# Ledger of designs, part 235: peptides against a protein of PDB entry 9IZ0

Target 1, 345 residues: chain A of PDB entry 9IZ0
Amino acid sequence: ITCLGSNGHTYKQLVKGGNDDLRQDAVMEQVFEQVNGFLRSYRKTSQRNLSMRTYKVIPLALKTGVIEWVQDTIPLGEYLDSAHKVYHPKEWSLSTCRKLIAEKQMEDLETRLKVYDLVCRHYRPVFRHFFLESYADPVQWFTTQTNYARSTAVASVLGHVLGLGDRHGQNILIDKTSGEVIHIDLGIAFEQGKKLPVPECVPFRLTRDVVDGMGITGVEGVFRRCMEFTLETLRREEDSLLSVLEVLRYDPLFSWLISPLRRMKKQKMQLENFNQPESGNITTDASRDPKIQRNNVSGESEAERAILKVRQKLSSTLSVEASVGELIRIAQDPSYLALMFCGWS

## One batch from the design tools (peptide; made by RFdiffusion4, then SolubleMPNN)

Design b2_p23_2_s1 (from b2_p23_2, 15 letters changed)
Fold by OpenDDE base, seed 2:
Structure b2_p23_2_s1 (fold): chain B 345 residues (1-345), chain A 23 residues (1-23)
Amino acid sequence: as target 1 above (345 residues)
Amino acid sequence: SGEKLKKERKELLEEFIKKLKEK
C-alpha cells in the first residue's frame, strides 16, 4: 500500500497477512530502538554511529500488520545467488550445494565436514563484489564497506545476546545506499533457533560470504573492533537491557517460545528445499495433528530462563576481547557451519 | 549529566512499557 504522511510525503508500506506474527517483530524492533539509545549514549559506539538498523512494524491483528517498505535494499541471499552465477559460472549451483548438504544431514560430523569442505571448494565467496559493483567512487566504496562491517558487528553481538535465530540470507537485507545490514523476520529469538529441525549452532551468521563483504581485513578489521565496542556497551547497560526484557515477561502477547506453526512452516520449507517438486498430489491429510505435549512449562519459566541466558551472555567473567574472539571463532568454525542449513555462503 | 541520561532512559522505558501494555 501507499500511505500519505502528515508531512505530505508518500510512503510505501507492505501489508503482511497470513500466519506470521508481526507482534514479535514489532517487540524486537522496540528492543533494538532501546539498544540504539544505549549505543548513542556510549562514547565508543556513538563516535562510530553504531546502531542496529530498524524498520517500522505496526501490528494490526494477531497475524496481520504493516511493515515499512525499506527501499533500495536487496536480500543478501538474492544478491549472493545472482553474483555467484556471474563471477563463478563454472562452480556448482546453490541448489546443487543445498542438495549435497541435505543428503548428508543425518550423517556423522566427519561425513558432514567432508561434504561441507567439498561444497566450499565448488562455491566460492562473492560478496566483496557487492561493494565493487555498487560504488564507482573509492571513498564511497570504503565508506559503505565500513558501514557494512559496523552494522554486521552490531547485529552479530545483539543477535547473539538476544539469541536471534533464522538468520538465513533472505532474512538479512543489504541497504544499497549505506551498505548497512537490516535484519527482518525476528520471530525466532531467545535461542529458539536451537529447537528447529536443523538446530542453529552458531551465535550469529558469519559465513564466508558475510566475511568476504568485510574486505581484505575480514573479521580482524572494523568488524572485531565494533563487536568489542558493542558488547562493552551492552555489558554496561545490562540492568537497563534486562529491565526492557522483564517488561516482555509480563506481555501476555509476547511468546518466549517458537510457535508450533512457525516451527512446522520452517520444517516444511526446509523439507521442500530438499525435495525437488515432484508434481505428485500429496494430499497432506491435515488430520494427524501430533498432540505436541504442551509441557506446561509456564511462559513465565521460559521468560525467566531466557533472561538468565541474556545475563550469562553479558557476563564480565571474560574480557570483551576474549568473549568477542571466542564468538568469532565459533561463528566461523566448520564443525558448526557444516551442521547448518546453509553454512557455506 | 549521567543522571539526566538515566532519567531520559527511564522515561523512554516507561513509555515503551506503556506502549506494550496498550497493545
Scores: peptide ipSAE 0.000, ipTM 0.283, DockQ to the pose 0.014
Fold by OpenDDE base, seed 5:
Order: C-alpha cells, then structure tokens, then sequence
Structure b2_p23_2_s1 (fold): chain B 345 residues (1-345), chain A 23 residues (1-23)
C-alpha cells in the first residue's frame, strides 16, 4: 500500500497480514529506540552516530499491521544470491550449498565441518562488491562501508544481548543510501532461536559475506571498536535496559516464547528450500498437529529467565575488549557456523 | 589502472581510518 503522508510525501507501506506477530516487532523497535537514546547520551557512541536502525511498525491487530517500507533497501540474502551469480558464475548455487548442508544435518560435527569447508570453497564471499558497485566516489564508498561496519557492530552487540534469532539474509536489509543494516522480523528474541528446528548457535550473524562487506580491515577495524563502544554503553545503562525489559514482562500480549505457528512456518521454509518445486501435491494433511506439549511454562518464568540472561550478557566479569573478542571469535567459529542453516554466506 | 585505483582507495582509507582514530 502507498500512503500519502500529511506532509505530501508518499510512503510505501508493507501491510503484513495474518502470519507475523508485528506486535513483537513493534516492541523490539521500541527497545531499540531506547537503546538509541543511550547511544546518543554517551560521547564515544554519539560521536560515531552509532544507532540501531529502526523502522516504524504500527500493529493494527495481534497479527496485522503496517510496516514502513524502508525505501532504497535490499535484503542481504537477495543481494548475495544475485552478486554471487555475477562474480562467481562457476561456483555452486545457493540451492546446491543448502542441499549439501541439509543432507549432513544429522551427522557428527566432523562431517558437518568437512561439508561446511567444501561449501565455503565452492561459494566465496561477494558482499564487498555492494560498496564497490554502488559508490563511484571514493569518499561515499568509504563513508558507506564505515556506516555498514558501525551499524553491523551495534546490531551484533544488541542482537546478542537481546538474543535476537532468525538473523538470516532475508531478515537483514541493507540501506543502499547509507550502507546501514536494518534488522526486520524481530519475533524471535531472548534466545528462542535455540528452539528452532535448526538451533541458532552463534551470538549474531558474522558470516564470511558479512565480514567481506567490512572491507580490507574485516572485523579488526571499525567493527570491533564500535562493538566495544556499544557494549560499554549497554553495560553502563544495564539498569535502564533491564527496566525497559521488565515493563515488557508485564505486557500480557508480549510473547517470550516462539509461537508454535512460527516454529512450524520456519520448519516448512527449511523443508521447502530443500525440495525442488516438483509439482507434487503435498497435501499437507494438517491433521497431524504434532502435539507440541504445551509445557505450561508460565510466561513469567520465561521472562525472568530472559532478563537474567540479558543481565548475564552485560556482566562486567570480563573487560569489554575480552567480551567483544570472544563474541567475534564464536560468531566466526566454523564449529558453530557449520551447524547453522546458512553459515557459509 | 584498476590496481592503482585500489591502492589509492586503500591509502585514502588508511588515512581516513587514521583521522577517525584521532577523533
């Protein structure tokens, strides 16, 4: 839908109906706005214009709302698939890589590491080309690549602290004007990504293509330093952040648990990405509702556990530098990336 | 030409990173 704003500007709006809990997105965007307040209050983060990019979410009903379409964006995964075909036309397709990883999904870690390494050799990073293609001016190129590294650093720290899941390439938009990342579909938070059919094992997405976009310095430049400044800010504002999350604990409409429907939708998307479109009538006989034992784990006990996990991630037991160093190490560790649905790109 | 432009971009990048470290 295109809406005419009261200011005479036309805004493209995505109306999502029925299937996505836009209330969770709206709540997480409010948390990001508060965090952006903290980042503006501290000199080290403010001087670098560090922010989590937000988008306006207007929930109209529990499952229906209007999302402000961020103009001039592209999903990271869409860019990477297209760019990989252009720059590496002799390498494997994304579908081939996905198939090989899935065929070994039930195998041991050693077998999965061998397949991950094989996929990595046949699917090379291309995301550096985004900045090289989009910006003829060297200053714009550099500014945009810096903005990408900065925004990715903020999103990585905040995504780890809040336990944001489902950070696949379709849920990460790239702003073509600024180079900043925009995280969408925020309905998997507080480590609920570990409850997916393919558990998320990394603190944030730091795949080879995510690193390739940072340019020649990779993680050892703007990215690491901006992660450190972001984590320093979040540690200083721990009580403020926990107070914001405690307000959500008492929101009876906020789901601290992944919905069975979202879990099933993700399971289906994972399965459909492996089946070639053979025209076979998959009569999904909807009658075998797997009795997901609704463990009546009180939403309150899961909220308390989530808040405790946020506090633990903000612990000052390790230095900011040591904590960021370990997060970067884990996020790039092949032993974790080989377990992911798409850890190679 | 392309390697020279990559080198100049790298040097400009290193100078700009240096200026961003000083700020």
Amino acid sequence: as target 1 above (345 residues)
Amino acid sequence: SGEKLKKERKELLEEFIKKLKEK
Scores: peptide ipSAE 0.005, ipTM 0.290, DockQ to the pose 0.013
Fold by OpenDDE base, seed 3:
Structure b2_p23_2_s1 (fold): chain B 345 residues (1-345), chain A 23 residues (1-23)
Amino acid sequence: as target 1 above (345 residues)
Amino acid sequence: SGEKLKKERKELLEEFIKKLKEK
């Protein structure tokens, strides 16, 4: 739909229907708006215009809502697949890489590391080309690459602290105008991504292509410093952030558990991407009915555990620099990336 | 045309980075 605003500007909106619960996305966008308030109040983050890019979500019912249409964006994964074909036409296809990782999913860590290294040698980073292709002016190039590193730093800290999961290349949009990242499909929060069939082992997405987009300095430039300033702000506003999360504990519209529908969709997408021929004897042992796991864990106990985990991540036991250093190390560790569905790009 | 534009942009960027290191 297209709406005319009271300001005379035309806005495009997406009406979403079907099996997607937009209430979790709307709540997470509200949490990001509060965090953006904290980032604007603190001098070190405000001077750099640090923010989590948000989009408007209006849930109308359990499975229906209106979403702001984010103009001039591209999914990171769509850009990367296209760019790899252009810049490295003799390297392996994304489907070949996915197949090799999938075929070794049940093997030991040593075997999975060898396959990950092999895939990495046959599928090289290309995301630096986004900035080189999109911007003619060197000032625009530098500005947009800086905005990308800044927005990725904010999203990485928030992704870790709030336990955002399933941050794959289709859930990350790149703004073609600003270079900023926009995270979409926020229905997996508070470490619920660890309960996926392929669990997320990293605190945030910091793959080779995500780093290649930061340019020559990689993580050691704008990115690291902006992570530090963001984490410093969140530690100062810990009580304010926890108070926002306590409101969600008592919100009957918020689910601290991954919806069975989202779990089934993610499981189906993971299985379809493995391109295993239907060997008909997957005895889905009917004993793992996702209904049975719901009955034993109160939503209240999951909320308490989530808030405790946020408090633990905001702990001042380590310096901001040491905490950010460890997060960057873990997010780039091949031992975790080799376990992911798509850790090579 | 597209490769020529990519080359000209790369040369402009290298010159701009050089001027930033000289300041």
Scores: peptide ipSAE 0.009, ipTM 0.331, DockQ to the pose 0.013
Fold by OpenDDE base, seed 1:
Structure b2_p23_2_s1 (fold): chain B 345 residues (1-345), chain A 23 residues (1-23)
Amino acid sequence: as target 1 above (345 residues)
Amino acid sequence: SGEKLKKERKELLEEFIKKLKEK
């Protein structure tokens, strides 16, 4: 829809309805705005204009609301699929790569690593071409690539600390004007991504294409330093951040757990992205509800565990540099990326 | 033309990264 604002400007908005809890997205955007306050107050982050890009979410009812449409954006996954066909037309399709990874999903780590390496050799990074070909002016090219590395660093630290899940290429938008990343679909937080059918094993998305977009230095330079400054800011503001999360503990509308319906929807989407419609009635016999013992862990006990994990991630036991170094290592580790739904791109 | 422009952009980036490490 297009809305006329009280200022006389027209704004495009997306009306979202269905099974997704827009309250979760709205709450996470509010947390990001508070974090942006901390980033503006701290000299090392403010001097670099570090921020998590936000968008307005207006919940109208249970599972219904209006999302501000982020203009001049493209999903990372959409750009990468298109660009890969242009720059590497002789390499494997994304569907072929997905199929091979899926066929080996139940195999041992050694077999999965061999398949991941094979896929990586036949699906090479292309995301550098976004910056190289979209910006004719060298200053704009450099500025936008720098903004990308900065925004990716902020989103990586914040995504790790808050345990943001489901960080696939369709849930990461690229702003074509600024080069900044915008994270959408925030309903999988506080490590609930580990409860997906394909468990999330990485702290944030740092795949080969995410790194290729950073240019010649990759993770070594703007990205690493901006992660360090962001983590230093969040450690400094730990009590302020925890106080914001404690308010959510008392919000009866906030879900600290992934809903069974959302889990099933994500499971189905993961499976359907593997099945071209061969007309085989795979009756997913919904009757094999694995008796996941509903430990009736009160929503309060899940909130407490989530807040405790945030505190643990902000621990000063390791230096900022050591902590960021370990996060970057884990996020790029083939042993974790080979276990992911799409760890190669 | 495109490879030369990519090389010049690379050199500019390396120089600018050097200047950003010094600050």
Scores: peptide ipSAE 0.007, ipTM 0.331, DockQ to the pose 0.013

Design b2_p23_2_s2 (from b2_p23_2, 13 letters changed)
Fold by OpenDDE base, seed 3:
Structure b2_p23_2_s2 (fold): chain B 345 residues (1-345), chain A 23 residues (1-23)
Amino acid sequence: as target 1 above (345 residues)
Amino acid sequence: SIEELKKELEELLEEYIKKKKEK
């Protein structure tokens, strides 16, 4: 819809209805606004204008809401599929790569690593071309690439700390004006993505194309430093962040558990993404598995566990540099990327 | 190190771009 504001400006808005619970997305955006407050208050992050890009979410009912229409964006996965066909027309299609990974999903790690390497050799990174083709001015090119690395660093730290899951190429928008990343569909938080049929095993998305967009320095430039400054800020503001999360513990509108419907939707998307035929024997009736029902982990015990995990991730037991170094290592480890639905791009 | 030089160059370029936008 397009609305005329009282200020005479027109605003595009997306009305979502049906089966999408926007309450979790709205809550996560509120957490990001608070974190953006901390990033603005701290000199090292404020000087670099570090922020998590947010979008407005207004939940209207249990499955209905209004979302800000993010103008001038493209999904990362849409850009990468199109660009790969242009820059590497002799390489494998995304569908071929997905099929080959899916055919080997039940094999041992050694076999999966060999298949991942094979896919990587036939599907090379292209995301650097987004900045090179979109910005003819060298200053704009460098500025947008820097903004991309900065925003990706903030999103990576927050993604790890808050346990944001399902950060695939369709859930990451690129702002074509600034080069910044915008994370959408925030319905998986506090490590609930580890409970999916294909569990998330990386702290954040740091695939070859995500790195290729950072330019010649890759992760060793702006990205690493901005992760360090972001984590330093979050460690300083630990009590403030935990206080924000404690408010959510008592929010009757916030679900610390993935809804069965959202779980089924994510499971269906994972199966569709592998082009697996609907094998009619995968009982989509996750309601009937008595093992899934017996973990009636109270929402309170999941909230307590989530807050404990956030506290553990903010621990000063390791330096900021050592912690960021380990996160970057894990996020790029082929042993984890080979287990993902789409770890090669 | 090469990484330190890359870091310093990026920071200098960021400052230059900032100063150029403020003019």
Scores: peptide ipSAE 0.017, ipTM 0.463, DockQ to the pose 0.011
Fold by OpenDDE base, seed 1:
Structure b2_p23_2_s2 (fold): chain B 345 residues (1-345), chain A 23 residues (1-23)
Amino acid sequence: as target 1 above (345 residues)
Amino acid sequence: SIEELKKELEELLEEYIKKKKEK
């Protein structure tokens, strides 16, 4: 829809209806605005204009709302699929790569690593071309690539700390004007991505194409340094961030758990993306939700466990540099990426 | 090439940002 603003300008907006509660997205965007306050207040992050890109979410009901349409954006996955066909027309299609990874999903780690390596050799990175093509002026090219590396660093730290899930190439937008990343569909948070049919095992998305967009320095330039400053800021503001999350314990509409419906919807979308024929005997025996005995081992609420996990991620036990180094290592580790839905691009 | 000039500019500006952090 197009809405007329009180200022006389027209704004394009997305009306979302469905089974997903837009309250989850709205709450996460409010947390990002608070974090952006911390990033503006701290000298090291403020001097670099570090921010998580946000969009306005107005929940109208439990399952309906209005989302700001982010203009001049493209989904990362849409750009990469298009660019890969242009730059590497003799390599494998994205559908071929997905099929091979899916066919080996139940195999051992050694077999999955061999398939991941094979896919990586037949599907090379192309995301550098986004910046090379879009910006003729060298200063504008460098500025936008720098903004990409900075925004990716902020989103990576914040995504790890808040345990953001479902970070596939369609849930990450690229701003064509600034080069910044915008994360959308925030309904999987607080490590609930580990409960998906394909469990998430990386702290954030740092695939070969995500790195290729950072330029010649890759992760060792602007990206690593901006991750360090972002984590240093979040550690400094730990009590402020935890206080924002404590308010959510008292929000009766906020869900700390992935709903069975969202899990099933994501499972269906994963199967459809693999072109697996509907083997009609997926008895969605919703009754065989494995009783993962919630070992209520601590008696703590799911909110308390989530907040405790955020506190643990902000721990100063390791230096900022050591913590960021370990996060970057894990996010790029083939032993984790080979287990992902799309870890090669 | 424009690509070589972009690469040289990236290296110079990363070095400049690094030197500006050490001050």
Scores: peptide ipSAE 0.013, ipTM 0.381, DockQ to the pose 0.013
Fold by OpenDDE base, seed 2:
Structure b2_p23_2_s2 (fold): chain B 345 residues (1-345), chain A 23 residues (1-23)
Amino acid sequence: as target 1 above (345 residues)
Amino acid sequence: SIEELKKELEELLEEYIKKKKEK
């Protein structure tokens, strides 16, 4: 839809309908706007213009709404697939890498690590080329790469604290004007990603390509420092953040659990990426209703557990530097990345 | 270290770019 604004400007809007719970996205965007308030109020984060990039979500009904169409963006995964074919035309295809990881999904950690290492040797990072190609002016190049590292740091801390899941390359947009990351499809939060068919084992996405985009310092430059300042701000504003999350405890439209529909959609999408289209008649035998044991864990007890886990992640038991150091270590650990659906890129 | 020099260079470049946008 194209909407005419009261200012006479036309805005492109995407109407989503069907199975996408836009209420989850709208609520998470509201949490990000509150966090952006904290980041603007704190000197160390405001001086660096640290923010989570947001987009407008207007939920209309239980699976229908309007989202802002973010102009001048590209999905990270779309760029990486294209750039990898250009810069490394003799390396393996993304489909080959996915197949090899998939074929070993049920194997032991040692076997999965060997396959992950093999894939990594045949699929090298390319994301630094996004900045080198897009920005001929050295100041613009450095500014956009810096904005990328900053926005990735904010998104990494928030993604960890809020337990954002499903952070694959299609759910992370790159703004071509600023270099900032925009996270989309926010319906897997509060560590519900651990309940996916392929469990999420990392606190945030910090794959080799995500690091390659940070430039010559990788994680040890702007990224680490901006993670530290963001975590310091969130620890300072713990009570304010928890108060925002407590409002969600009483929202009857907010689900603290992954919806069965999203879980099934993700399972199907994972399976479809493993099955090349053999034209076999999948007889939709709709009859096996998986008895999802409704453990009648009250939505309240799930909210309480989620809020407690946010509080635990904001604990001052470790220094900001030690906490960020451990998060960066875990997010880059091959023992976790080898278990992921796409941990190599 | 080379890592410390890279870190200092990034901070200096961030400050320079900020000062250049404020003019």
Scores: peptide ipSAE 0.017, ipTM 0.426, DockQ to the pose 0.012
Fold by OpenDDE base, seed 5:
Structure b2_p23_2_s2 (fold): chain B 345 residues (1-345), chain A 23 residues (1-23)
Amino acid sequence: as target 1 above (345 residues)
Amino acid sequence: SIEELKKELEELLEEYIKKKKEK
């Protein structure tokens, strides 16, 4: 839809209907606004304008709502697919890479690592070109690349702490004006990504293209330092953050669990993205619709477990530097990335 | 180290860009 604002400007808005739980998105955006308050209160984060980019979500019903169309954005995955065809026209297509990874999905880790390495050699990073193409002024180029590294650092720490899942290239937008990342489709949180048909094994998305966008310093520049400052801020505000999450514990409409329907939808979308020909005899024996007795009792125990995991991730047992170092290591580890749906780009 | 020089250069460039936007 297009809305005319009281200021005379027209705003495009996306009306989502169907199976998307926009209430989870709206709740996560509220958590991000609180975290942005914390990031503004501390000198180390405020001086760098560190924030999680937010977008307006207006839930109209449990599965319908209006999302702000973030103007001047592009999905990371859309840019990467297009740019890869331009800069590496002799390399494999994204569909070829996906197919090879899928064909080995049930194999051992050693086989999956070999296929991941093969895919990586035939699908090289290109995301640095986004900044080089979009910004002719060197100061603008450097500013936007810095903004990208900063926003990615905030999103990486916060995404890890909140256990954000489904962080594929279509759920990460790039703001073409600022270079900042905008995370969308926030309905997989509190490590529910580990319950997907392809479990998420990384704390956040730090694939080769995500790193390539950080420029010549990669993760060892602005990104690492901004992760450290963000985690330091979240550790200081642990009680405040946990108090925000406790409010969600008592929201009867917030789902701490991925719905089986959403899981099945994501499974189908994953299979469709693999271009497997319809082997027609998936008799979805629709007869075993497990009566999802929403045992309300299971929701409270999962909320408590989720909050406990957030607290554990904010633990000061390790230094900020050691914790960030380990997160960056795990997020780039081929042994985890080879297990992902799209860990190579 | 080269990593320290990169960090220092990035900080100097960030400050320079900030000062250039304030002008």
Scores: peptide ipSAE 0.015, ipTM 0.420, DockQ to the pose 0.011

